# Ledger of designs, part 138: peptides against a protein of PDB entry 5JXT

Target 1, 319 residues: chain A of PDB entry 5JXT
Amino acid sequence: SLLPKKEINVYIGMSEMQVKWYQKILEKDIDAVNGAGGKRESKTRLLNIVMQLRKCCNHPYLFEGAEPGPPYTTDEHLIYNAGKMVVLDKLLKRIQKQGSRVLIFSQMSRLLDILEDYCVFRGYKYCRIDGSTAHEDRIAAIDEYNKPGSDKFIFLLTTRAGGLGINLTTADIVILYDSDWNPQADLQAMDRAHRIGQTKQVVVYRFVTDNAIEEKVLERAAQKLRLDQLVIQQGRAQVAAKAAANKDELLSMIQHGAEKVFQTKGAFGTMAEKGSQLDDDDIDAILQAGETRTKELNARYEKLGIDDLQKFTSESAYE

## One batch from the design tools (peptide; made by RFdiffusion4, then SolubleMPNN)

Design b2_p20_1_s4 (from b2_p20_1, 9 letters changed)
Fold by OpenDDE base, seed 1:
Structure b2_p20_1_s4 (fold): chain B 319 residues (1-319), chain A 20 residues (1-20)
Amino acid sequence: as target 1 above (319 residues)
Amino acid sequence: MDEMIEEYDASATRPEKTLL
């Protein structure tokens, strides 16, 4: 029988470079961030801020002029300038040592370009599929990854491309480097490993930038998933989950952690204490804290009824 | 939701790397 997935949110502090870029994004649109535009602020402008903040949470080199150079080189700076890369670099070493194989999903094809550079730099053999990959090349990449005795350790995928009904049960670890606004897209992606033919316990690590917009993206996705489950269970098909965030919801998401980001000099959390020098004990502490917060998040939404889940609970923004 | 995904694909290419 297929074992249930183990899902763990991995809460990761920003690097110093991410904090500086996060501040710059907020400062550039400070009037919108402060709600000074009121009803005149466009939903489009708020969505653009959200997108830039999500890029920052993934990697600062997604911005023009952020990468050190010329000359542009692949080196340790590719890792230490992004909190998620620091954790990923340690986690992949552990995953490899245990004889596991890993799928890494992102919403951003350009983040996969950074991850390819990282794979080459670390000597990890990989496959890649994104939205632009031709159908024949997708088949070839899947077959190369799934072949008996494949030396490919990592499969890099965009979440949408991974959502295609492919079988990747030769991997047992899934890393969601970022989250989709639609929790079903992430479920469809991780179900490429968690499918008939899987012989191992599938573990899903969901990376979440702590004290940033990604916590609110995660909360909204968890809320939506619970609402969808309750609607199905209760047969209340008319409870249209508000598919799109309103302006006030977007503003609240942008404001989450913004004050603390502005006050911060340097990195956040474990990134401030140890930076790229995370050891195995630090990773265990991050994973344990993440498992606790994941249980708490799930328990929060399990107690809510449909009417409560239809309200964007801004109350979690002040805790 | 679809509009937010399309803008993520249109982003500027990484600079060409110099092999040292």
Scores: peptide ipSAE 0.102, ipTM 0.660, DockQ to the pose 0.423; fails the geometry check
Fold by OpenDDE base, seed 5:
Structure b2_p20_1_s4 (fold): chain B 319 residues (1-319), chain A 20 residues (1-20)
Amino acid sequence: as target 1 above (319 residues)
Amino acid sequence: MDEMIEEYDASATRPEKTLL
């Protein structure tokens, strides 16, 4: 029988470089961030801010002129300049040592380019699929990864390209490097490993930048998922989950953690304390804290009715 | 005017790496 998947949100502090870039993004549009634009502020401007903040949470090298160079090199700076990379680097060593194989999903093909550089730098053998991958090359990559005795450890996928019906049950670990606004896209990605033919316990690690926009992306995705479940259960097909965030929701998401980011000198949380020198005990502590916060998040949304889930509940992070 | 969301330009390639 297929074992239930274990899902853990992994809450990760920003690196010093991410904090600086996050501040710069907020400062560039400070009037919009403060809500001073009121009704005149375009929804598009707020969506652009959200997109830049999400890029920052993934990796600062997604911005032009952020990567040190020329000359451009692949070295430890690729890791320590992004909190998610620091955790990923430690987690992948553990996963490999356990004899597991891993799918890494992102929304951003340009983040997969960074992850390719990382895989080469660490000597990890990988496959890649994104939205630009030709159909034949996609089949070849899947077959190479799934081959009996394949030496391919990592599969790099964009969430949308990876969601398209493929079987990757030869992997037992899934890393969601970022989250889709639609939780169903992430579920479809997980279901590439968590499917008939899987013989291992599937574990899903969802990376979430702590004290940043990604917590609100996660909360909104969890809210939507619960609403979709309740709508199906109650037969209330007319409760269209508001697919698109309104301006006030987007503004609240942008403002989340912004004050703490402006007050912070250096990195956040465990990244401030240890930076790239995270040990196995630090990773265990992060995973344990993440498991606790994941249970709390789920328990919060399980108690909410349809009417509560239709409201953007931004306030519940301060109680 | 639907201000186009700056699509995540996937066309921006990683800078050419100098092999050390």
Scores: peptide ipSAE 0.127, ipTM 0.661, DockQ to the pose 0.262
Fold by OpenDDE base, seed 3:
Structure b2_p20_1_s4 (fold): chain B 319 residues (1-319), chain A 20 residues (1-20)
Amino acid sequence: as target 1 above (319 residues)
Amino acid sequence: MDEMIEEYDASATRPEKTLL
């Protein structure tokens, strides 16, 4: 029988460079961040801020002029300038040592370009599929990855491209480098490894930047997932239609952790203490803390009814 | 919401890498 997936949210501190860029994004639109635009503030402006903050959480090199150079080189700076890359770099060493194979999903094709440079730099053999990958090349990449005795360790995918019904049961580890606004897209991505034909325990690591907008993206995704489950169970199909974040929700998401980001000099959490010098014990501590927070997150939403889940109130999680 | 995310991803290529 297929073993249940083990899903762990991996909460990761920002690097010093991410903090600086996160501050810069907030400062550029400070009036919108403070809600000073009131009713006149464009939903589009808030969505743009959200998108830039999510880019920052993924990698600062997603911004023009962020990458050190010229000359532009691939070196350790590609790793230590993004908290997710620091954790990924240590986690992949462990995964490889265990004889596992890994799918890495992102919403951002440009993040996959960074991950390709990283794979080359570390000597990891990989396949890639995104939304631009031709049908024939997609088949070839899947077949190359799935072949018996494949030397391809990593498969890089956009979450959208991974949603297209492909079978990747030759991988047992899934890394969601970022999250979709639609939790069903992430589930569909996980189900590429967690499907009939899988012989191993599938483990899903969801990377979440701590004290940043991604925590609110995750909370919203968990809320939506629970709502979708309850709507299916109760036959109330009409409830699912209100899924688009309003202006106040977007503003609350942008404001989450912003004060602490402005006060921070340097990196966050384990990134401040150790930076790129994380060891196996640090990874275990991050994973254990993540497993605890994952259980707490799920337990908050499991108790909520449909009417409570329709209220985007941050307050109802503390009673 | 998804449409606005896709347009911004296409234009900024990574800088040309100098092989040292």
Scores: peptide ipSAE 0.107, ipTM 0.658, DockQ to the pose 0.478; fails the geometry check
Fold by OpenDDE base, seed 2:
Structure b2_p20_1_s4 (fold): chain B 319 residues (1-319), chain A 20 residues (1-20)
Amino acid sequence: as target 1 above (319 residues)
Amino acid sequence: MDEMIEEYDASATRPEKTLL
């Protein structure tokens, strides 16, 4: 029988460079961040801020002029300048050592370009599929990855490209480098490895930038998923989960952690303490803390009714 | 929401890496 998948949220601090860029993004639109735009602030402007903050959480090199150079080199700076890369680098070493194979999903194709450079730099053999990948090349990449005795360790995918019903049961580890606004897209990505034909325990690591907008993206996705489940269970098909965040929700998400980001001179959390020098014990601590927080998050939303889950209240995080 | 991620992703290419 197929074992149930284990999902763990991995909460990761920002690097010093990410903090600087996160501050710069907030400062550029400080009036919107402070709610000074009021009812006149466009939803589009808030969505743009959210997008830039999510880019920052993924990697600062997603911004023009962030990458050091010329000359532009692939080196350790590609890793230590992004908290997620520092954790990924250590985690992939463990995953490889245990004889696992890994799917890495992102919403951002340009993050996959960074991950390709990283794979080359570390000597990881990989496949890639995104939205631009031709149909023939998709088949070839899947077949190469799934081949018996394949030397391909990593499969890089956009979450959407992973949604196309492909079978990747030759991988047992899934890394969601970022989260979709639609929790169903992430579930569909996980189900590429967690399907009939899987023989191993599938483990999903969801990377979440701590004290940043991604915590609120995750909370909203978890809330929506629970609401969708309850609606299906109760036969209340007419309760459409609000697909899109409203302005106040977006503003609250942007403001989350912003004060602490402005007060911070350097990196966050374990990135401030250890930076790129994370050891095996530090990774175990991060994973254990993540497992605890994941259980707490799930337990929070399991107690809520439909009417509570329809309210996006910032306060429900404090009770 | 999903379409906006792709539009923002298309504009900035990674710089050409100099193989040293």
Scores: peptide ipSAE 0.092, ipTM 0.649, DockQ to the pose 0.514

Design b2_p20_2_s1 (from b2_p20_2, 8 letters changed)
Fold by OpenDDE base, seed 2:
Formats: structure tokens, C-alpha cells, sequence
Structure b2_p20_2_s1 (fold): chain B 319 residues (1-319), chain A 20 residues (1-20)
């Protein structure tokens, strides 16, 4: 029988380099971040800021001038300069030791390029699929990963490319390195491992940069998911959860944690205290804190009705 | 060599960033 999947949000502090680049992104558009642009700030500009902040939360090496060099080595600096990589590196060691196999999803093919370099550096065997992967190569990668006795430990996927009907039940761990704006895309990604033919408990780790834009992306996705569920349950087809954030929502998301980011010297949270020296107890503490916050987040949205969930999406129905 | 491969990957990252 298929066991219910366990989903845990893993809240991760930024590295010192991520804080620096996050500050730089906010400073570049400080007038927009402060709402000083008024009615003239385009939704497109705010969306671009959000995308740059999300890139920073994933890895600072997605920006020109962030990676130290030349020479551009592929070593420990690829890990310690991104909070998510520090946690990923420790988590993958545990997953491998447990005899599990892992799917890693991202929205960003450029992050998968960094994860490939990391896999080669650590000696992890992997497969990759993204939106540019030819159909034949996609089949070959899936078959290579799923074959009996496959030496492939990791499958790297873009969330949308991985969501397209494939079976990856030979993996039991799913890491969402980042989140889609549409929670259904992430669910579809999880369902690649959590499907008929799975023999293990599927565990999903959702990485979330703490005190940053990603907390608001997660909250919005959770709100949307709850709204979608209530609409289906109540048969109210007309309440199409308007998927697009308005300008004020985008601005609020950008502003979230910005003041604390500007005040911070160095890294955030566990990254400031331990950096790359996270031990197994630190990982257990992060996972336990994440499990608690995940339950609290879910409980918050479970109590809300359709009208409450719609009010938080400041789209007044009549304008 | 492994060292040469890792350097080539670093150079490829730099080239991708410069093209964006």
C-alpha cells in the first residue's frame, strides 16, 4: 500500500555571500523596495526583483562577479557560499547512508548546472532532465535511473519538466530546492516518487530561505493550495484563485525580511553560528524546527475560509 | 584528470554567467 508522503519545510539561513548579494539586489532598486515609485512602478520591475531575490536564495553564483576567481575552482566554496548547499550536502550524506535515492527539483536549470558541478565534486552519480532535454534523452535518463541496481543516486530535475507524468518510484526522497508559485507544480513533482509502485515512505524536504522572499512565496503557495482545495470541496468553480500577485503583494513580499537583511553583518541563523561545520545534531535540529513550523503553517491555513483566503489575496472581486 | 575536469566546470560556470 502507498504510505502518505511526509512533507517538511526546511528553513535555512543565508550565507554571508547570499546576504551581501541580497542587500545588493535590494539597494539597486531601493526606491521600488520602499514603495517610493508609487503608481509608476511596473509590475514587471517588481517581478524582476522577486526573481533576482529567489536566485540569490538558491545560489549567489547565479550572478556574475559572485564566484571567487579566476581560477574558478569547483570545491568546498560551491557549498559554503549558499545556505541551501550546506544543508543539502549534509542531508545527502544521511540519505545515502540510509540507502535512499533522491529527486532534487528546482525551477532554475542554471541551479541544476551548479548542482551537477557539486555532484561531480562530491562523486555523486546522477541523472538530469530539464525543459531543454530531448524526448529520447529524457526516456534514457529515466530508464538509467530506474533500472534495477542503478548506481545513480541523484536525479536532478526542473520542477515542470519532472512533473510531466514520469514514474520515479525508485526514489523515496524528494528535495524541492526551491518552490513554484503554483503549489500544484510542486505536488506534481512529488507525485513522481509518491505513486503506485512506491514501496517506501516518501519524504519531501522543501528548502525555504528563512527571513527572505521565499517565506512569502511559500505562504502564498500554501494559501493558494488551501483556496483551491476549498473551491473544489464547495463546488464554487467561480473562485478561480487568481494566480498572479498584484503590485502590493509583490512589494510586501520583497519587503519581508529586508530590514533585518540590511542590519545583518555576515550570515543568518545557523549559517552564522556553524557555517559549513554543521553536524548531524544541527541537521536534526533544523529538521525538527522545520517540522514544527510546517505544522504551524498548515494549521494557520486550515482554519481559514474562502472569504478569509480571498481577503489576503488583495484582489477585490469587483475592481 | 579530475582536477582538469573540475577546473573546466568552473570555467564553464563563468562563461554561462558572462553570456547572461
Amino acid sequence: as target 1 above (319 residues)
Amino acid sequence: SRAAELLARGQARAARRAAE
Scores: peptide ipSAE 0.645, ipTM 0.965, DockQ to the pose 0.522
Fold by OpenDDE base, seed 1:
Structure b2_p20_2_s1 (fold): chain B 319 residues (1-319), chain A 20 residues (1-20)
Amino acid sequence: as target 1 above (319 residues)
Amino acid sequence: SRAAELLARGQARAARRAAE
């Protein structure tokens, strides 16, 4: 029988470089961040800020002038300059020692490019699929990953490209490196490993940058998922949850954690304390804290009705 | 060589950023 999947949000502090770039993104549009633009502020400008902040949460090397060089080496700096990479690097070592295989999903093909460079640096054998991957190459990559005795440890996928009905039950670990605005896209990604033919407990790690825009992306996705579930259960017409955040919602999301980011001179949380020197106990502590916060997040939205979820602004999630 | 490959990857990252 297929075991239920275990889902854990992994809350990760920004590296010092990420904090610096996050500050720089906010400062560039500080008037918009402060709401000084009022009704004149374009939704497009706010969406652009959100996109840049999400890029920063993923990896600072998605920006020109962030990577040290020339020469642009491919070494430990790919890891220690991004909080998610520090956790990923430790987690992958554990996953490999357990004899597990892993799917890594991202919204950003440019992040997958960095993850490829990381895989080559660490000597991890991998497959890759994104939205630009030809159909034949996609089949070949899936078959190479799924073949008996495959030496491919990692599969790198864009969330939407991986969502297209493929079977990857030869992996038992799923890492969502970032989250889709549509929680159904992430569920579809998980269902590539969590499907008939899986023989192991599937564990899903969702990486979330703590005290940043990604917490609000996660909250909005959780709200939408609960609303979708209640609509299905109650047989009510899909009140099209206005799929696009309004200006005020976007502004609130951008402002989340911004003050603390501006006050921070170094890294956040465990990244400030230990940086790249995380041990197995530190990873266990991060995972345990994440499991607790995941339960709390789910419990918050499980208590809300359809009408509450439709009116629910990010502000009411903290009362 | 592995070293040459790793440098080529770094150069490719730089080129991708400059094209965005």
Scores: peptide ipSAE 0.641, ipTM 0.964, DockQ to the pose 0.516
Fold by OpenDDE base, seed 3:
Structure b2_p20_2_s1 (fold): chain B 319 residues (1-319), chain A 20 residues (1-20)
Amino acid sequence: as target 1 above (319 residues)
Amino acid sequence: SRAAELLARGQARAARRAAE
């Protein structure tokens, strides 16, 4: 029988470099961030800020002038300059030691390029699929990953490309390195491992940058998912979940944690305390805290009715 | 060599950023 998947949000502090670049992104458009543009501020400008902040949460090396060099080496700095990479690096060691295999999903093909460089640096054997992968190459990569005795430990996928009906039940761990605006895309990604033919407990780790825009992306995704479930259950076809964030929602998302980011000198949370020196106990603490916060987040939205879920709540799920 | 490959990857990252 297929075991229920375990989903854990992994809340990760920004590295010092991420904080610096997050500040720089906000400062560049400070008038828009402060809402000073009022009705004249374009939704497009806010969407651009959101995209830059999400890039920063993924890896600062997505920006020109962030990576130290020349020469541009591929070594430990690729890891310690991004909080998600620090956690990923420790988690992958544990996953490999357990004899598990892992799917890593991202919205950003450019992040997959960094993850490939990381895999080569660590000596992890991997497959990759994104939206540009030819059909034949896609089938070949899937078959290579799924073959009995495959030496491929990691499958790197863009969420949208990985969601397209493929079977990856030879993996039991799923890492969502970032979240889709549509929670159904993330579910479809998880369902590549959590499907008929899976023999192991599937565990899903959703990486979320703490005190940043990604918390609000997650909250919005959870809200939408619950709304979609209630609409299906109640047969109320008229409750079209507002597909796109409005301007005020985007502004609220951009502002979330911004003040604390501006006040921060150095890294956040465990990244400030330990940086790249996270041990197994630190990972266990992060996972346990994440499991608690995940339960709290889910419990918040489970209590809400359709009418409440149609309203964007600017309030944190943790207030 | 592995070292040459890792440097080439770094150069490729730089080139991708400069093209944006």
Scores: peptide ipSAE 0.643, ipTM 0.964, DockQ to the pose 0.511
Fold by OpenDDE base, seed 4:
Structure b2_p20_2_s1 (fold): chain B 319 residues (1-319), chain A 20 residues (1-20)
Amino acid sequence: as target 1 above (319 residues)
Amino acid sequence: SRAAELLARGQARAARRAAE
């Protein structure tokens, strides 16, 4: 029988470099961030800020002038300059020692490019599929990963490309390196490993940059998922889940954690205390804290009715 | 060599950023 999947949000602090670049992104559009742009501020401008902040949460090397060099080496700096990479690097070592195999999903093909370089640096054998991968190459990569005795440890996928009905039940660990705005896309990605033919407990680690835009992306996705579930259960097909964030929602998301980011000198959380020198106990602490916060997040949305879930108000979740 | 491959990957990252 297929065991239920275990989902854990892994809340990760930004590296010092990420904080610096996050500040720089906010400062560049400070009038927009403060809502001072008024009615003239385009939804497009806010969407661009959100995309830059999400890039920063993933890896600062997605920006020109962030990577040290020339020469542009491929070494430890690829890891320690991104909080998610520090956690990923430790987690992958544990996963490998356990004899597990892992799917890593991202929204960003450019992040997968960095993850490939990381895999080569660490000597991890991998497969890759993204939106640009030819159909024949996708089949070949899937077959190479799924073959009995495959030496491929990691499969790198864009969430949407990996969602296309493929079977990856030869992996038991799923890492969502970032979240889709549509929670169904992430579920479809998880269902590549969590499907008939899976013999292991599937564990899903969702990476979330703490005190940043990604917490609000996650909250919005969780609200939408709960709303979709309630609409299906109640037969209320008329509740069109507003598919796209409005201007005020985007602004609120951009503002989340911005003050704390501006006040921060250096890294956040465990990244400030230990940097790249996380041990197994630190990872266990991060995972335990993540499991607690995941339960709290789920419990928050389980108590909300359809009317409350339709109101993306940051305020109504605290009464 | 592995070293040459790792440097080539770094150069390719730089080239991708300059093209965006």
Scores: peptide ipSAE 0.651, ipTM 0.966, DockQ to the pose 0.515

